# Designs tried in a protein design run: peptides against a protein of PDB entry 8YR4. Part 217

Target 1, 309 residues: chain A of PDB entry 8YR4
Amino acid sequence: PRGSPALQLVVLICLGLMGLERALNVLVPIFYRNIVNLLTEKAPWNSLAWTVTSYVFLKFLQGGGTGSTGFVSNLRTFLWIRVQQFTSRRVELLIFSHLHELSLRWHLGRRTGEVLRIADRGTSSVTGLLSYLVFNVIPTLADIIIGIIYFSMFFNAWFGLIVFLCMSLYLTLTIVVTEWRTKFRRAMNTQENATRARAVDSLLNFETVKYYNAESYEVERYREAIIKYQGLEWKSSASLVLLNQTQNLVIGLGLLAGSLLCAYFVTEQKLQVGDYVLFGTYIIQLYMPLNWFGTYYRMIQTNFIDMEN

## One batch from the design tools (peptide; made by RFdiffusion4, then SolubleMPNN)

Design b2_p27_1_s1 (from b2_p27_1, 23 letters changed)
Fold by OpenDDE base, seed 1:
Structure b2_p27_1_s1 (fold): chain B 309 residues (1-309), chain A 27 residues (1-27)
Amino acid sequence: as target 1 above (309 residues)
Amino acid sequence: DKEEKELAEKAEKEKKEELEKQLEEME
């Protein structure tokens, strides 16, 4: 983006963060291997605890293996919002300006296609919603329950309690933050519809706009509407990053508590090194579907908002 | 999240590709 040195700096920072994500993808397995080696060698607790804490910190930065919900990925996504908005606004204004150069006959032919697209979005939303609820939400809840039962029966009851508390806190925060985000999303969609209506009205009145040479005025009015929309879009997108980071933090705390407790029981020779590997792998496996749970719940709410409009 | 971002990036990419296809149909 040639227009703002601040946005160019943000792009460079985002590229640097992408490089850091790739470094974390290599470092996290190395630190995990080091923990396994230290457990095998019966290393002193202080060295183990420091290495486990460092691993969990790196895993917090990386996220749940997909990279999409790690601190670094969330920070990149947050910083990228302004770059995306700048690019989107520039493209939308170029298209809107070009649409005002085109003949009225072209606009009359496309009106039917836009109405069809709105209808297809409404129908696809409802059918997808039920399928995502039944086929993704219910299995994810079942996997959590199975996990709690497994850790309560085969591990010490403390592990089952840690998993229960972490998953309950995760689900509760996911619902609460998602309901809070719905207000920002509804406000964004209302402003998007109002911005689109203004664009359609200006294009339908194209002959009148051209007669008064008001093209520059309508473009500036559309620009102001886009800026207002982008202010609401930023709140929606920033609230999404906050949700993802909150989810990552809850799982990170659960992984820290459980991994430290598991490492302690391995040092006491009550558990094997394999049990430490099992716990860490299982928590990461639970985290991947749970990250999608927030998405499915948002999609449910989106489709309700899109049906109300 | 990734699927809503991939669906939003895919819907934004489909909106952009449809908008680019609209631009290409205008050229």
Scores: peptide ipSAE 0.015, ipTM 0.509, DockQ to the pose 0.038; fails the geometry check
Fold by OpenDDE base, seed 4:
Order: structure tokens, then C-alpha cells, then sequence
Structure b2_p27_1_s1 (fold): chain B 309 residues (1-309), chain A 27 residues (1-27)
């Protein structure tokens, strides 16, 4: 943000916190591994207690759920409120200034409420797009890259390859199935609007419908429109289940392949029992943000289409 | 499509304003 050194500092702090989140995503599984190894080795209580305390502290910083519930993520979100407000206000003022530069003929052809709605949609689309790119897409891609590097360096090239293939297949299928299902959701939304419009038109023409005793006919037409809507809704919902199941299968296959390989290396004494636990924990941590990737991709795509219109 | 959506948003707004007015009449 040009003009406020305080907001520039907040942006730098937020970027630093994002870097810390990436470090925590690596450290938490490592410390959990170390606990399992120390327990297996029957290590002294002092070393075990220190490692457990450190793990719990790191886990508090990271959070236990969707990554958004951790202390670092909450602090980042809190600090970002002022930056978002500054950005939104700047975009809103730019749109407002641009609207005042438009021809009188453009303003006379549009309702003031429509113009304000276009301005609000434009502000929301730009700020939303930037937020999703910076806070969801880029961090998720960074975590995948860090994961591939980590497994390639500290385990074996085969683990890095499994993670790479699993994540690449996951992302590709998520995009392809999300684009495919977008057609069904568009058709559903169009039919929903048409069904609502028919209900409104029938109710606005209530006197005419009553004059012709056409109430039963209008009810049956509305029923047919609902049945048609429900057929499209089912396709939309079934396509979402198919997406989720496809994603689950890809992760399940990656987890199976990597877990079997890790178990094999543990039996050969090349890896410790803790390394098996690390692999499973790390893959599950990578999977949590990826579950929402299809939603973020769709929101980004919608916001881009809304900016082009 | 756009006009139907504006009509639906207007009808939903009018219904909300009518509900808010009914709530104010009940207080």
C-alpha cells in the first residue's frame, strides 16, 4: 500500500507469518516423529518431556483443523483486516471515480441501484480474487513444493515421486472435474431463476389466474418447473460427490503407496517407526487445504468472469 | 435473465422491508 508505512509493515508481518505457517507445516510432523522415536528408544523423561512440550506448542501455533484455526493463521487474519479495508476502499474509490468519468448517456440508460451493484461486485471480485490467490492458492502450492523437496531430501526420491504424482493428479482431476461440474451448476442456477420468475409472474397475475380458474394449471406448471430444477440440482450435487470421492481416492492411493513403501523401509531398518508416522501425518496435513482447492479455483474463476463483464 | 434476477432481488428486498415493518409494528 503506497502512502502508509504502518500498513506496509503489517503486510511484511503478514508475509512473515505466512512463512512461519509453512515452517510449522514441516516442523510439526518432524517433532511428532521425534516423539515416536524417543518413545521407541525409551529415552530419558527430560528429553521426551521437552520434545512433547515443544510439539504441543508448535501444534497450538499451527492449529489442529483446516489450518485456518491456528494461532498464527488467526493473528495473520486479524492483522490483514486493515490491509483489506485499505485495498477495498482504494478499489471502491477507483471504481467510483471511473463511474463519474463515464458518459451521461451511460448513466441515463442505467438505474442508480444497478450502478452501485456493479461497483460493489467489482470491489468484491477484485478483493476476493487477491485474497484467495495470496492466502489460499499460493500457500497451498508452496506447501506441496516444500513437501516434495522435504521427502526427496530426507527420505528417498521414491517418496518425493509419490507425493509429486499424487498431488499433480489431485490438482489436475480437481480442475477438470470442477470445470465439468460448473456446467451443471450454471444450468441449475438458470432453472432456479426461471422457476422463481414463474412463481412471481403467477402471483402478480393472481387476479387473471383467478378469473380463468387457472390455479390448478399454474400449480401444475410450477410443479413441473420444480421437478426440472430438482433434476438439475441432483446432477450438481452428484457431481460434487463425484469430485470429493475422486479426490479421496487419489489421496487414499497416494497414502497407501507411500505407507507401504515406508513400512517396507522400516522393516529393512532404513527408516524408523517415527518416519512412518511422519509420512502419514504430513500427507494428511497436505490434504486438508487441498479439499477446498476446488472451491477456491471456482471462486477465482467466477471473480475473473465478473471482472470481465 | 438479468431483469428477472433484479426483479427477484427487488421482491426479496421488499419482502424483507415488509418483515422488518411487521417486526417494528409488533414491538
Amino acid sequence: as target 1 above (309 residues)
Amino acid sequence: DKEEKELAEKAEKEKKEELEKQLEEME
Scores: peptide ipSAE 0.000, ipTM 0.326, DockQ to the pose 0.020
Fold by OpenDDE base, seed 2:
Structure b2_p27_1_s1 (fold): chain B 309 residues (1-309), chain A 27 residues (1-27)
Amino acid sequence: as target 1 above (309 residues)
Amino acid sequence: DKEEKELAEKAEKEKKEELEKQLEEME
């Protein structure tokens, strides 16, 4: 971004965080291997507990599955919001300025109706998405129940309780934060539509704007509308980062508690090294679909509200 | 949420590509 040294520093920090994500992708498997080796060698509990805690901390920084929900990725996404907004606003103002520089013949020859028709193609895909979401939500809930039953029967009631509390807290916080976030999304969408309507009205009145040499005034009004939109967009995007980070924290705490308990039982020869590997793998597998649950819940809730109106 | 990020990044990429294509059709 040319013109703001603060935004240039944010870009450099984001690039540094991307480098850190790559380092974590190498370190997390190494620490996991070290845990398996220490468990196999029957290492002292203090060394094992430190290595497990360090692994879970690194896994919290990396995130589960695709890394997109890790603390480092969330921090990168949060910092990038201002860079994206600067770039978007610059492109939108360049387009709007260029449209006002075009000839009257170009504006009279284009039917404004084609630009609106591209926006309407988004609505018909929603019903197909609803069915896909229901067929993904039900299996995810089934996998959680199967997981709780499995850990309660084959490990100990304490493992089933940890998974139950972790998943119940995860689902509850996902719903509560998603409902809170929906207010910001609605306000953002309303302001986006109002900003788009102002741009369309200015372009439809192109002759009047040219007659009064009001181009600079219309560009400044559009800039103010974009700044107001971007203030709401930031709240929406920051609330998403907060949701992802809250989810990552809950899974991190569940993984920490369960991994320490599993490691302890392996040291007492009540469980095998394979059981530790199984627990960690299974919790990560349960976490992957759950990252989508907030999106699914919100899409279902939005479609239900749009069907009642 | 990641599909919402990937769908938002894809929808933002598709909006950006559609906006770039509309710019290229205007030049």
Scores: peptide ipSAE 0.016, ipTM 0.527, DockQ to the pose 0.041; fails the geometry check
Fold by OpenDDE base, seed 3:
Structure b2_p27_1_s1 (fold): chain B 309 residues (1-309), chain A 27 residues (1-27)
Amino acid sequence: as target 1 above (309 residues)
Amino acid sequence: DKEEKELAEKAEKEKKEELEKQLEEME
């Protein structure tokens, strides 16, 4: 934000907190590994209690898997409110200024309520897109890259390869299946709007429908529209289940391959029991934000389409 | 443990449904 040093400082603090979240995503599994190793070695209570207390504190800062419930994420979200409000107001003023620069002929062809709705959609689309890119998509991709680097350096190149292949396949299938399901969802939304429009038209013409005793006919037409909608809704919902199941299968295969390889290296005394637990914990931790990636991808696409209109 | 995991999975599913609903309100 140009012109407010206070808001620039808040942006820098938010970026610092985002960096801290990435560090916590690595540290939490490491501390959990260390607890398992200390328990296995029957280490003295003082060392164990310190490591457990440190783990619980780091886990409080990180939150439960999605990061959305962590203290650091909540603090970031709180601080970002002022930056978002500044950005929204700036975009809204730019759109409003642009609307005033448009020809009188453009305004005469449109209702004032339609113009305001276009302005509100444009503001929401730009600010939403930026928020999803910066706070969800980029951090998730960064966590994957950090994970690949970590496993490649501290375990073996084979673990880095498994994570890379698993996450690349996951992202690719998420995009492909999300694009495929978007067709069903658009068809559902179009049929919902048509069903609603038919109900509104029938109710606005209630006197005419009563005059012709056409109530049974209008009810049957509405029923047919509902059945057609429900057929599209089922396809949309079934496609979501297919997406979730495909994602779960990819992560399950990655977890299986990596867990078997960890178990093998533990039997060969190249890794500790805690390293097996670390791998499983870290993969599950990467999976949680990725489950939302399809939703974020669709939201980004919708916001781009709304910006083009 | 199992109930907490099922509750966490249910809460994650409910959040997913809520975010999908918010996405439907944006479309």
Scores: peptide ipSAE 0.018, ipTM 0.554, DockQ to the pose 0.539

Design b2_p27_1_s2 (from b2_p27_1, 23 letters changed)
Fold by OpenDDE base, seed 1:
Structure b2_p27_1_s2 (fold): chain B 309 residues (1-309), chain A 27 residues (1-27)
Amino acid sequence: as target 1 above (309 residues)
Amino acid sequence: DLEEKKLAEEAQKKEQKRLQEELEAME
């Protein structure tokens, strides 16, 4: 972005955050190994607890295995919104300006229906996605229930309770934040459709726009519509980052509580070092598919509302 | 969410790229 030093700084910060994500991907396994070694050596509880807390903090920064839901990734995604919007707006205005420079013969040769058909392909994919979502939501809920039962039977009942509370809180917050976010998404989509309709109307009236030399006026009007759209898009995208960060926080708290409790029981020789590894791995495995649950819920909800209209 | 946004960004990038390729194919 050559025109804004602020956006250039944001790009540099985002590149720095990408480097930090790579460092975390190396550090997290190292700290995890150190915990396993300290458990094996029967190290003092204070040293172990500090190392576990440090690991969970690093894991919070990294996120749940994919890195896409970690604090650093969320911060990068949040900062990148403005850079993406600037780039998108610039490309969109260049395309729109170029379309107004094209010959009348091209505008007459293109069926207005093809520009609309690009919109309709978006809707038909939603029904196929709904089936995929239902087939992923049900297994994910089953895996959670199986996990709660497993930890309640084979571990102390406190582990089953921690998993239950963390999963219940995660699901509840995911639903509530997703419903809240749906309002911003609808407002964004309505403004997107209005912006698109304005661009199509301007291009359909190309002869009239050309006759009045109003091309610059139509481009400016389109720019204003894009700026209004991007204000709503920012709210939608920022609400997604908030959802992901809330999910990551719940994961982090669950992992902290469970890992500390597991480490304590290993120090008391009630559990083995392998049980600590199992708990951490299993919890991470349960949380990975849950990152998409908010998407699934929203897609289901949107399809139900679109079926009622 | 991120995959829907990546899919929407990839769809939007594919649509922008297709619009750009359609624009470049008209030059």
Scores: peptide ipSAE 0.021, ipTM 0.500, DockQ to the pose 0.036; fails the geometry check
Fold by OpenDDE base, seed 4:
Structure b2_p27_1_s2 (fold): chain B 309 residues (1-309), chain A 27 residues (1-27)
Amino acid sequence: as target 1 above (309 residues)
Amino acid sequence: DLEEKKLAEEAQKKEQKRLQEELEAME
């Protein structure tokens, strides 16, 4: 934000909190590992109690794996409200200024309510895009990179490779299947609108329909339009299930391969029991934000299309 | 084009809802 040092400070604090969230995503599994190892070693109660208390505190800061429920994430979101409002207002004023520069012919051809709604959509699309990029996409990619580095350094290069292959395949399939699914969703939305338009036109022409006793014909035409809509809705919904199942399968295979390898290394006394728990916890933690990645990608793509039009 | 279609779509949604509320009020 140019012109407000207070908002610049808030942006820096929000970036610092994002860095803290990334650190918590590494520390929480490590502390959980340490608890399991201390329990296995039958460590003194004082050491165990301190580690458990520290873990619970870190887990409170991180939240329950949905990313948005952690204290740090909530604090970031709260502080960002003022930055979002400033950005929104700036975009809205730029759009409004641009609308005033447009020709009188452009304004005479459009309803004022339509023009305002285009402005509101443009503002929402830009602000939404920036928020999704900065707070969802970039942090998720950072967590994956940090995870690969962590597993490569502290476990074995094979664990880093499994995480890399799993996450790369997950992201690639998420993009490809989401793009494929977008076709079905667009077709569904187009048919929904056509079905709705037909219902509105039939109701607006009620007197004409009644005069010709065409009520049964209009009902049957509406039924046929609903059946066509439901056929497209089914394709859209089935494609979502296929996306979710493909994502679940990739994570399941990655978890299986890594868990078997970890169990093998624990059996060979190269890793501790806590390291097995760490791996499972960390992979599940990486999966939680990734489950929404297809939704974020779709929202970003929609917002880009809404900015180009 | 796509924004005009979305606006027309939301206008049709509102008009359909209004007509449905008017029909339910006449019964």
Scores: peptide ipSAE 0.006, ipTM 0.335, DockQ to the pose 0.022
Fold by OpenDDE base, seed 5:
Structure b2_p27_1_s2 (fold): chain B 309 residues (1-309), chain A 27 residues (1-27)
Amino acid sequence: as target 1 above (309 residues)
Amino acid sequence: DLEEKKLAEEAQKKEQKRLQEELEAME
């Protein structure tokens, strides 16, 4: 981005974080292999516990195996918000400025129906997401319940309790933070619609704007509206990163507690090495679809409110 | 959320790219 050395530094930091994500993608499997080897060799508990703790820390940084919800990915996403907003604003202002430079003949030929088509895309997305919600939320909740039952019956009851507490805390925090962030999303959407309406009104009054040579004034008003929108968009985006990081932290703590306990029981010959692999894999599999649960909860809540009115 | 935002951001990037392609096609 030309003109802001601060944003250039943020881009470089984001590139560095992307490099770190790649390093984590290699290190996490290596540490996982090392745990399996140490468990197989019946290594001393202190060495095993250190390796497990290091693995879980690296997994917290990476997230659910894809890096999409890890600390590093969340930090990258958070820092990238300002770069995205700068780029978006620049493109929108260039487009808007160019539209005011276009001939009256172009404005008369453009159907007002394109604005309506953006609204229709919003509605069609809701129906598709409701289907995705039902097919992902219900199975994920079932898998959690099945997991709690399985770990309570076939593992020590402490594993079932860890999974129960972890998933209950995860779901509760997901709901609470999603409800909190819904305020920011509504404010953002309202300001987006107002910003679009101003752009449409300015373009519909193109003849009047051109007659008064007011193009620069309309561009500046549009810029101010975009800046106000981007302030709300930042709050919405930052609240999403906070949600994802909170979710990652809860799963990381559950994974740490359960993995240490599992490793201990393997050293005591109460569990097999395969049980450690199963536990870690199963918790990660539960986490992957749960990341979307906050989206789904909000969509349900919005549709319920829209059905009651 | 990240997918709705990535989809909204990809939709906004696609709409910006479409608008930019429409602009480049008019020059």
Scores: peptide ipSAE 0.021, ipTM 0.493, DockQ to the pose 0.037; fails the geometry check
Fold by OpenDDE base, seed 2:
Structure b2_p27_1_s2 (fold): chain B 309 residues (1-309), chain A 27 residues (1-27)
Amino acid sequence: as target 1 above (309 residues)
Amino acid sequence: DLEEKKLAEEAQKKEQKRLQEELEAME
């Protein structure tokens, strides 16, 4: 945000909070490991109570485990409202200025309501895209990289390789299946618009339909359009289930392979019981943002298409 | 999925409301 030092400071604070979230994503599993190890060793109550209290406090800051958003994420979201509003207004004014610079012929061929819709879609698309990229996609990729580095340095290199392979396969399959699914979603949306246009046209011409006693014919044509829509909707929904199941299988296989390897190293006394719990907790924690990655990628694609139109 | 369903439902509600406003503006 050029021109407001206050908004620049808010952006820097939000970036600092994003860094803190990444640190919490490493620290929370570590403290949970330490609790399990202290419980296993029958450590003194004072050390255990301090570690548990610290873990609960860090978990409150992080969120995610209880289905609640963490305090740090909520604070970031709150501070970002002003930056988003500034960015939205700037994009809206740029689109509006660009629309006024367009030829009179372009405006004469379009209704004012269509022009406003293009402006609103464009503004929402750009601001949505930027927010999803900065707050969801980039942090998720950073957490994966941090996870790979952490497991490679503090565990055996095999754990880092398992996480790398699973996350790379997960991301690749998510992209490929989402791109494949986008075809079905586009076909569904096109048929929805066609079905809606037919309903509106029939209702606007209701006097003519009534005069010719063609009500039954229009109802049957609408029914055929609905059946065709539902056939495309089913393909879209079934493709989503396939995506989710594919993602679940990849993470399940990664969790299985890594958990078995961790259990083996615990039996060899190379790792502690807490390290097994750390691995499982950390992988599940990496998985939660990734479940949304397909939604984010699709939203990015949809918003990109809506910005090109 | 739930937020996507909510966003799709909100998009459908916005589009339904807009068509209702376009229908009311054509009357």
Scores: peptide ipSAE 0.013, ipTM 0.445, DockQ to the pose 0.050; fails the geometry check

